# Designs tried in a protein design run: peptides against a protein of PDB entry 5A53. Part 1

No score or structure here was measured in a lab: all are predicted.

Target 1, 230 residues: chain A of PDB entry 5A53
Amino acid sequence: LVENVKQALFIPGQSCNKNLHDIMVDLSALKKPDMKRFNRKNDIHPFEDMSPLEFFSEKNDCSLMVLMTSSKKRKNNMTFIRTFGYKIYDMIELMVADNFKLLSDFKKLTFTVGLKPMFTFQGAAFDTHPVYKQIKSLFLDFFRGESTDLQDVAGLQHVISMTIQGDFQDGEPLPNVLFRVYKLKSYKSDQGGKRLPRIELVEIGPRLDFKIGRIHTPSPDMVTEAHKKP
Structure headers, positions and changes below count from the first letter of each chain, unless a header shows other numbers.
Peptide ipSAE was made for these designs. It is ipSAE averaged over its two directions, with the distance scale d0 held at 1.0 Angstrom where the peptide's residues are scored. Compare it between designs on one protein only; published cut-offs may not apply.
A fold fails the geometry check if it doesn't show the stated peptide or something in it is severely misdrawn.

## One batch from the design tools (peptide; made by RFdiffusion4, then SolubleMPNN; aimed at target 1 D61 F84 L140 R144; its pose is not in this set)

Design b1_p30_1_s2
Fold by OpenDDE base, seed 3:
Structure b1_p30_1_s2 (fold): chain B 230 residues (1-230), chain A 30 residues (1-30)
Amino acid sequence: as target 1 above (230 residues)
Amino acid sequence: KEEEEKEKEAKKEEERKKIPSRPVDPEELE
């Protein structure tokens, strides 16, 4: 079954600031060509009323959305939304810490648009804890393009690394997720007359530390419908 | 000819919109 590439819509909220706009531009550049951005601010409160997001999902044919908001309680907040059949499937608030780095803070490297990243996940909770399982699923959905069985190794240019920042126990605040983007740099090493292929990882940005906020999970019925293979 | 090709593309685009995007199951990726 060849599933269509999931399209993403980036939405500035009323409280969107310059830093969130710059983060939105850089993160959305990794989703090209499968990305739309609104230029106007929209007054959307997804945890109070979800209906405006369902309307935007259907009208723009986007199953992925990111709402950019900022408040005293939820500074630099990126609400990631997934839809199934243009209905809200899940939502998660990911607040960007003030130590963020933009693409302009790194050495400019050329990359081909539309190549799929490889993912790496560091932390056992990505496989066991419901919230980190949702984050793993979300980022895989967001940046995996078409499910082609042939990940041609010739097309691998980027690695997205996601790390849970430390250990935690039940009832403790959930650790941040460290988002990092690397480019694979192939070069020939001239050691001793044999040109051996060498691969290095070079950080290209953006660099984002995500604090976890509010979460909306799908109903058991919606989970069952969304996982039905036709 | 050009109208038939536009109608075929429009039908293919409508058929593509009928397939809902499924969430990734992390357990199917292992």
Scores: peptide ipSAE 0.232, ipTM 0.680, DockQ to the pose 0.648
OpenDDE base, seeds 1, 2, 4, 5: peptide ipSAE 0.176, 0.188, 0.184, 0.196; ipTM 0.645, 0.649, 0.664, 0.649

Design b1_p30_2_s1
Fold by OpenDDE base, seed 3:
Structure b1_p30_2_s1 (fold): chain B 230 residues (1-230), chain A 30 residues (1-30)
Amino acid sequence: as target 1 above (230 residues)
Amino acid sequence: SMEEWRKKIEELLKKRKAGRVSDDESDIVE
């Protein structure tokens, strides 16, 4: 079954600034061609009223949304939203730290549109902790692209790396998630043996360190319904 | 296999995080 590629909608909030706009442009480039961007600011407060996002999900046929907002309390905030049947499934605030790098900051701007990235997750909490499980699920859903059953190694050009910044204990603040994008370079090994070719990773951007903010978790009923779709 | 590639990539990323491979800054325009 070719799963229909989930479409993403990027929404500038009322408080969207130049930095957030630039981050939005660069991050959304990784989702091409399955991405729409609004050019106008929209006054949306998803943790107060979700109805405008449900309306945009339905009108644009987008099951993924990213709201770009900034305040003193939540600087460079990217709210990632997933919908199911145009209803809010889950939400998470990911605040971009000031040390971000744009695609223009990197020497190699060559991004091929439509290539399926390989995801890598570094940190045990991505498999154990509810918040990091949600982040893992979200980013896999967001960038998975066309579900081709054949993960052809020959088509592997990009790696998206997500790393938890350090260890933490129960009751401690959740460490940031380091988002990195690499181009994979493969070199033929001259040694004619069955060895995997030499590979190198080149960072291509954007570079984003995400501070975790507020979370909306799906209702048990929505979880059950979302898992029933083949 | 894709799994062998994944493991090799994860090893490279682990080495980068440890500062053993050329800093991510080498790919940045000065």
Scores: peptide ipSAE 0.387, ipTM 0.793, DockQ to the pose 0.018
OpenDDE base, seeds 1, 2, 4, 5: peptide ipSAE 0.350, 0.299, 0.320, 0.374; ipTM 0.737, 0.767, 0.720, 0.791

## One batch from the design tools (peptide; made by RFdiffusion4, then SolubleMPNN; aimed at target 1 D61 S63 F84 A226; failed a check: near_copy:native; its pose is not in this set)

Design b2_p8_4_s1
Amino acid sequence: LELRSKPL

## One batch from the design tools (peptide; aimed at target 1 E3 T83)

Design b2_p28_3 (made by RFdiffusion4)
Pose (drawn by RFdiffusion4):
Structure b2_p28_3 (pose): chain A 225 residues (1-189, 195-230), chain P 28 residues (1-28)
Amino acid sequence: LVENVKQALFIPGQSCNKNLHDIMVDLSALKKPDMKRFNRKNDIHPFEDMSPLEFFSEKNDCSLMVLMTSSKKRKNNMTFIRTFGYKIYDMIELMVADNFKLLSDFKKLTFTVGLKPMFTFQGAAFDTHPVYKQIKSLFLDFFRGESTDLQDVAGLQHVISMTIQGDFQDGEPLPNVLFRVYKLKSYKSRLPRIELVEIGPRLDFKIGRIHTPSPDMVTEAHKKP
Amino acid sequence: SDYEKQLENSEKNKEEKEEEEEEEEEEE
Protein backbone atom coordinates (compact mmCIF):
# COMPACT_ATOMS: atom_id res chain seq x y z
CA LEU A 1 0.00 0.00 0.00
CA VAL A 2 2.83 2.41 0.81
CA GLU A 3 4.42 4.41 -2.03
CA ASN A 4 7.83 3.78 -3.56
CA VAL A 5 10.81 5.59 -2.05
CA LYS A 6 10.73 9.25 -2.97
CA GLN A 7 13.35 10.18 -5.56
CA ALA A 8 15.45 13.34 -5.22
CA LEU A 9 16.50 15.56 -8.10
CA PHE A 10 19.35 18.00 -7.49
CA ILE A 11 19.24 21.00 -9.81
CA PRO A 12 22.04 23.57 -10.21
CA GLY A 13 20.52 27.01 -10.73
CA GLN A 14 21.87 29.72 -12.99
CA SER A 15 23.96 31.19 -10.16
CA CYS A 16 25.31 27.85 -8.84
CA ASN A 17 29.05 27.72 -8.28
CA LYS A 18 31.73 25.09 -7.46
CA ASN A 19 31.53 25.51 -3.68
CA LEU A 20 27.75 25.12 -3.68
CA HIS A 21 28.14 22.21 -6.04
CA ASP A 22 30.47 20.47 -3.55
CA ILE A 23 27.76 20.85 -0.87
CA MET A 24 25.24 19.26 -3.40
CA VAL A 25 27.50 16.31 -4.12
CA ASP A 26 28.20 15.47 -0.49
CA LEU A 27 24.58 15.88 0.62
CA SER A 28 23.37 13.97 -2.42
CA ALA A 29 25.49 11.05 -1.31
CA LEU A 30 23.31 10.61 1.73
CA LYS A 31 20.33 10.08 -0.64
CA LYS A 32 21.93 7.30 -2.69
CA PRO A 33 20.62 5.40 -4.43
CA ASP A 34 17.37 7.33 -4.72
CA MET A 35 18.91 10.43 -6.33
CA LYS A 36 19.64 12.13 -9.58
CA ARG A 37 21.91 15.07 -10.36
CA PHE A 38 21.63 17.59 -13.17
CA ASN A 39 24.93 18.80 -14.58
CA ARG A 40 23.87 22.00 -16.34
CA LYS A 41 22.66 25.26 -14.97
CA ASN A 42 18.94 26.09 -15.23
CA ASP A 43 17.31 29.51 -14.94
CA ILE A 44 14.77 28.69 -12.26
CA HIS A 45 13.18 31.11 -9.80
CA PRO A 46 10.73 29.13 -7.61
CA PHE A 47 9.08 32.07 -5.88
CA GLU A 48 8.45 33.77 -9.22
CA ASP A 49 7.41 30.79 -11.32
CA MET A 50 6.92 27.19 -10.16
CA SER A 51 6.16 25.78 -13.62
CA PRO A 52 9.69 24.51 -14.45
CA LEU A 53 9.98 22.64 -11.17
CA GLU A 54 6.68 20.89 -11.76
CA PHE A 55 7.85 20.01 -15.25
CA PHE A 56 11.10 18.44 -14.02
CA SER A 57 9.20 16.60 -11.27
CA GLU A 58 6.94 14.90 -13.82
CA LYS A 59 9.49 14.13 -16.54
CA ASN A 60 12.08 12.73 -14.07
CA ASP A 61 9.59 11.15 -11.63
CA CYS A 62 11.17 12.95 -8.68
CA SER A 63 8.96 14.18 -5.87
CA LEU A 64 11.91 15.71 -4.01
CA MET A 65 13.97 18.49 -5.56
CA VAL A 66 16.81 20.79 -4.42
CA LEU A 67 17.69 23.93 -6.34
CA MET A 68 21.18 25.40 -5.92
CA THR A 69 21.42 29.22 -6.09
CA SER A 70 23.79 31.91 -4.83
CA SER A 71 23.66 35.70 -4.64
CA LYS A 72 24.92 38.11 -2.00
CA LYS A 73 21.39 38.50 -0.70
CA ARG A 74 20.91 34.73 -0.56
CA LYS A 75 24.31 32.98 -0.51
CA ASN A 76 24.61 29.22 -0.81
CA ASN A 77 20.83 28.97 -1.17
CA MET A 78 19.39 25.44 -1.15
CA THR A 79 15.68 25.51 -1.98
CA PHE A 80 14.10 22.25 -0.88
CA ILE A 81 10.96 21.37 -2.86
CA ARG A 82 8.38 18.63 -2.43
CA THR A 83 5.66 17.76 -4.95
CA PHE A 84 2.33 15.94 -4.88
CA GLY A 85 0.99 14.69 -8.16
CA TYR A 86 3.84 16.63 -9.76
CA LYS A 87 2.43 19.87 -8.36
CA ILE A 88 4.30 21.92 -5.73
CA TYR A 89 3.46 20.89 -2.20
CA ASP A 90 5.79 23.09 -0.22
CA MET A 91 9.11 24.96 -0.50
CA ILE A 92 11.70 26.31 1.93
CA GLU A 93 14.98 28.15 1.40
CA LEU A 94 17.87 26.87 3.50
CA MET A 95 21.05 28.87 3.14
CA VAL A 96 24.36 27.31 4.16
CA ALA A 97 26.65 29.35 6.42
CA ASP A 98 30.36 29.80 5.68
CA ASN A 99 31.44 27.48 8.52
CA PHE A 100 30.44 24.38 6.56
CA LYS A 101 32.55 21.23 6.37
CA LEU A 102 32.60 18.75 3.47
CA LEU A 103 33.31 15.01 3.46
CA SER A 104 36.92 15.82 2.72
CA ASP A 105 37.22 17.57 6.10
CA PHE A 106 36.52 14.37 8.01
CA LYS A 107 38.43 11.06 8.19
CA LYS A 108 36.91 8.68 5.70
CA LEU A 109 35.38 5.66 7.45
CA THR A 110 33.77 2.49 6.07
CA PHE A 111 30.25 3.34 5.03
CA THR A 112 27.56 1.06 3.57
CA VAL A 113 25.51 3.03 1.06
CA GLY A 114 21.74 2.66 1.13
CA LEU A 115 21.04 1.94 4.80
CA LYS A 116 18.11 3.44 6.68
CA PRO A 117 19.40 6.44 8.67
CA MET A 118 18.48 7.18 12.23
CA PHE A 119 17.09 10.62 13.19
CA THR A 120 17.40 12.82 16.23
CA PHE A 121 15.78 16.25 16.42
CA GLN A 122 16.85 18.64 19.17
CA GLY A 123 14.55 21.55 19.92
CA ALA A 124 11.04 21.96 21.28
CA ALA A 125 10.13 24.18 18.31
CA PHE A 126 10.31 21.11 16.00
CA ASP A 127 6.94 20.11 17.50
CA THR A 128 5.16 23.45 17.99
CA HIS A 129 6.59 26.05 15.61
CA PRO A 130 5.13 26.04 12.05
CA VAL A 131 8.43 26.75 10.38
CA TYR A 132 10.43 24.13 12.24
CA LYS A 133 7.63 21.56 11.97
CA GLN A 134 7.95 21.84 8.22
CA ILE A 135 11.71 21.38 8.41
CA LYS A 136 11.34 18.24 10.59
CA SER A 137 8.70 16.93 8.15
CA LEU A 138 10.95 17.77 5.19
CA PHE A 139 14.12 16.06 6.32
CA LEU A 140 12.23 12.99 7.62
CA ASP A 141 10.51 12.67 4.26
CA PHE A 142 13.74 13.37 2.35
CA PHE A 143 16.25 10.95 3.87
CA ARG A 144 14.28 8.13 5.59
CA GLY A 145 14.19 6.08 2.34
CA GLU A 146 12.73 2.61 2.43
CA SER A 147 9.81 1.95 4.78
CA THR A 148 9.98 -1.59 6.27
CA ASP A 149 8.56 -3.83 9.00
CA LEU A 150 11.93 -5.53 9.49
CA GLN A 151 15.07 -3.95 10.90
CA ASP A 152 18.53 -5.52 11.15
CA VAL A 153 20.29 -4.12 14.20
CA ALA A 154 23.58 -4.44 12.30
CA GLY A 155 22.11 -1.98 9.79
CA LEU A 156 21.94 0.79 12.35
CA GLN A 157 24.98 2.57 11.03
CA HIS A 158 24.57 6.34 11.06
CA VAL A 159 22.39 9.10 12.46
CA ILE A 160 21.15 12.37 10.98
CA SER A 161 21.05 15.00 13.76
CA MET A 162 19.28 18.31 13.47
CA THR A 163 19.54 20.90 16.25
CA ILE A 164 18.04 24.40 16.54
CA GLN A 165 20.71 26.89 17.50
CA GLY A 166 19.37 27.67 20.98
CA ASP A 167 15.87 28.39 22.26
CA PHE A 168 14.26 31.65 21.22
CA GLN A 169 11.35 34.00 21.88
CA ASP A 170 8.52 35.01 19.56
CA GLY A 171 9.43 37.98 17.37
CA GLU A 172 13.19 37.38 17.30
CA PRO A 173 14.92 36.12 14.12
CA LEU A 174 14.61 32.37 13.61
CA PRO A 175 17.72 30.49 14.84
CA ASN A 176 19.69 28.38 12.37
CA VAL A 177 19.26 24.64 12.11
CA LEU A 178 22.43 22.60 12.65
CA PHE A 179 22.70 19.60 10.30
CA ARG A 180 25.14 16.90 11.54
CA VAL A 181 25.84 13.32 10.50
CA TYR A 182 27.46 10.81 12.86
CA LYS A 183 28.56 7.16 12.53
CA LEU A 184 27.62 4.90 15.43
CA LYS A 185 30.09 2.93 17.55
CA SER A 186 28.85 0.55 20.23
CA TYR A 187 30.62 -1.06 23.18
CA LYS A 188 29.59 -3.71 25.77
CA SER A 189 28.35 -2.64 29.23
CA ARG A 190 21.72 -6.33 27.29
CA LEU A 191 22.27 -2.73 26.07
CA PRO A 192 25.45 -1.32 24.43
CA ARG A 193 27.14 1.94 25.29
CA ILE A 194 26.89 4.28 22.28
CA GLU A 195 29.53 6.68 21.01
CA LEU A 196 29.50 8.88 17.90
CA VAL A 197 31.99 9.93 15.25
CA GLU A 198 31.20 12.82 12.89
CA ILE A 199 31.50 11.92 9.21
CA GLY A 200 29.85 14.96 7.65
CA PRO A 201 28.75 16.93 5.85
CA ARG A 202 28.42 19.65 8.48
CA LEU A 203 25.90 22.32 7.55
CA ASP A 204 24.35 25.35 9.35
CA PHE A 205 21.08 26.25 7.64
CA LYS A 206 19.79 29.80 7.60
CA ILE A 207 16.00 29.85 7.03
CA GLY A 208 14.70 31.89 4.06
CA ARG A 209 11.39 32.14 2.21
CA ILE A 210 8.67 29.55 2.66
CA HIS A 211 5.77 28.22 0.53
CA THR A 212 3.00 26.23 2.23
CA PRO A 213 0.30 24.02 0.65
CA SER A 214 -3.36 24.89 0.43
CA PRO A 215 -5.86 23.04 2.70
CA ASP A 216 -7.20 21.19 -0.37
CA MET A 217 -3.79 19.78 -1.27
CA VAL A 218 -3.06 18.83 2.33
CA THR A 219 -6.32 16.88 2.33
CA GLU A 220 -5.31 14.92 -0.78
CA ALA A 221 -1.61 14.43 0.15
CA HIS A 222 -2.54 13.28 3.67
CA LYS A 223 -5.66 11.28 2.81
CA LYS A 224 -5.97 8.09 4.82
CA PRO A 225 -6.91 4.68 3.38
CA SER P 1 -5.84 11.93 -11.47
CA ASP P 2 -2.36 13.55 -11.44
CA TYR P 3 -1.44 11.63 -8.29
CA GLU P 4 -2.64 8.39 -9.83
CA LYS P 5 -0.50 9.07 -12.86
CA GLN P 6 2.49 9.70 -10.55
CA LEU P 7 1.93 6.33 -8.80
CA GLU P 8 1.63 4.53 -12.12
CA ASN P 9 4.82 6.05 -13.50
CA SER P 10 6.71 5.20 -10.29
CA GLU P 11 5.59 1.57 -10.36
CA LYS P 12 6.38 1.24 -14.11
CA ASN P 13 9.90 2.66 -13.72
CA LYS P 14 10.53 0.20 -10.80
CA GLU P 15 9.40 -2.79 -12.87
CA GLU P 16 11.52 -1.75 -15.91
CA LYS P 17 14.61 -1.40 -13.70
CA GLU P 18 14.07 -4.85 -12.16
CA GLU P 19 13.69 -6.37 -15.64
CA GLU P 20 16.94 -4.73 -16.86
CA GLU P 21 18.83 -6.12 -13.76
CA GLU P 22 17.45 -9.68 -14.47
CA GLU P 23 18.61 -9.40 -18.15
CA GLU P 24 22.13 -8.36 -17.02
CA GLU P 25 22.32 -11.37 -14.65
CA GLU P 26 21.23 -13.70 -17.43
CA GLU P 27 23.93 -12.30 -19.77
CA GLU P 28 26.63 -12.98 -17.02

Design b2_p28_3_s4 (made by RFdiffusion4, then SolubleMPNN; from b2_p28_3, 18 letters changed)
Fold by OpenDDE base, seed 5:
Structure b2_p28_3_s4 (fold): chain B 230 residues (1-230), chain A 28 residues (1-28)
Amino acid sequence: as target 1 above (230 residues)
Amino acid sequence: DKIEEARKKREEKKKEEEEKKKKEEEEK
């Protein structure tokens, strides 16, 4: 079963600023060709009324959405939304810390558009904690594209690394998620007659530290429907 | 509620750390 590649829609909110726009451009470049962007700001408050997002999901045939907003309380906020049957499945606010780096801050490396990234997750909470499980699921869903059983290692060009920033106890503030993007470079090491292919990871950007905000979790009914294979 | 409380506590702690760093940079 070839799962159809999920399309992403990037939506500037009314409070979208230049930094969020630049982050949106760079992050959405990793989702090409399966990405749309709105050029106009939209007045959307997803935790108050979800109906505009459901309308945009259906109208644009996008099961992934990212709303770009910024306020004093929620600076550089990227609300990631997933839909199922054009209805809201889940939402999470991920606020980008001020230490972000754009693709322009790194050495420009050519990459092939549309290649599936490899993911790495650092932190046990990605498998155990419900919020980090949602983040893991979201990013895998966002960037994996079609589940081709062809893990064609020959097509592996880039790695997305997601790290939980430190340990935490129950009731403590959830640590940030460190988002990093690397390109695989194969070097023919000429050291000592054995051509061992040396693979190096080169950071290419963007570099984003995500602070976790508000979350909407799916209803049990929506979970059951979303896991029903057609 | 618990996730939003954890978010608020993290925001307060981060703000206090940013205010401490600013004071330490003004004292240097």
Scores: peptide ipSAE 0.013, ipTM 0.337, DockQ to the pose 0.012
OpenDDE base, seeds 1, 2, 3, 4: peptide ipSAE 0.000, 0.000, 0.000, 0.000; ipTM 0.306, 0.341, 0.304, 0.306

## One batch from the design tools (peptide; made by RFdiffusion4, then SolubleMPNN; aimed at target 1 Y89; its pose is not in this set)

Design b2_p29_3_s4
Fold by OpenDDE base, seed 5:
Structure b2_p29_3_s4 (fold): chain B 230 residues (1-230), chain A 29 residues (1-29)
Amino acid sequence: as target 1 above (230 residues)
Amino acid sequence: APEILPFYHEGDQREAAEARRREEELKRL
């Protein structure tokens, strides 16, 4: 079963600002060619009414959506939405901290479009805590593309690193997730006659620190349906 | 309520379609 690559739709909300637009452009570049962006701002409040997002999912054949909104309470907010059968599966608000870096802030490195990134996750909570498990699942779904058995190691050019910023206890605010993108550079090191390929990681951007906001979890029925392979 | 318009950036769709075609071509070689 070739799992079709999930398509992403980026939606400017009514409160979308320049910073969010720039972040949207840079983040969506990593999802090419499986990405659409809307030009117009849409007045969508997904935690009040999900119907507009379900409509967009169906009309654009996109199972991944990102809504860009900003307010005093939720500055630089990227709401990540997944759909199943064009119905909302889950949602999470990820607010980009002001210390973000764009692709233009890094040394311009050419990358080939369509290469699957390798993911690294740092923090035990990615495997144990429900919210961080959802984040891990979301980003894997967002960027993995087609599950081809041939992870052509030869095609590995990018690493996406996600790190939980520090430890936390129950009842404390959830630490930020640090999103980093690296390019693999292979150097032929002439060290000592054995040409051992040296691989270096070079940060290419964007650099995003995500503050976790509101979450919508899937209903038990939708979980059951989503796991039903046809 | 303001009509929610599903308007995408035409440039992004063309670029995406071209990139998909190139990927499909590379898979056939």
Scores: peptide ipSAE 0.023, ipTM 0.465, DockQ to the pose 0.037
OpenDDE base, seeds 1, 2, 3, 4: peptide ipSAE 0.008, 0.021, 0.007, 0.005; ipTM 0.454, 0.525, 0.307, 0.291

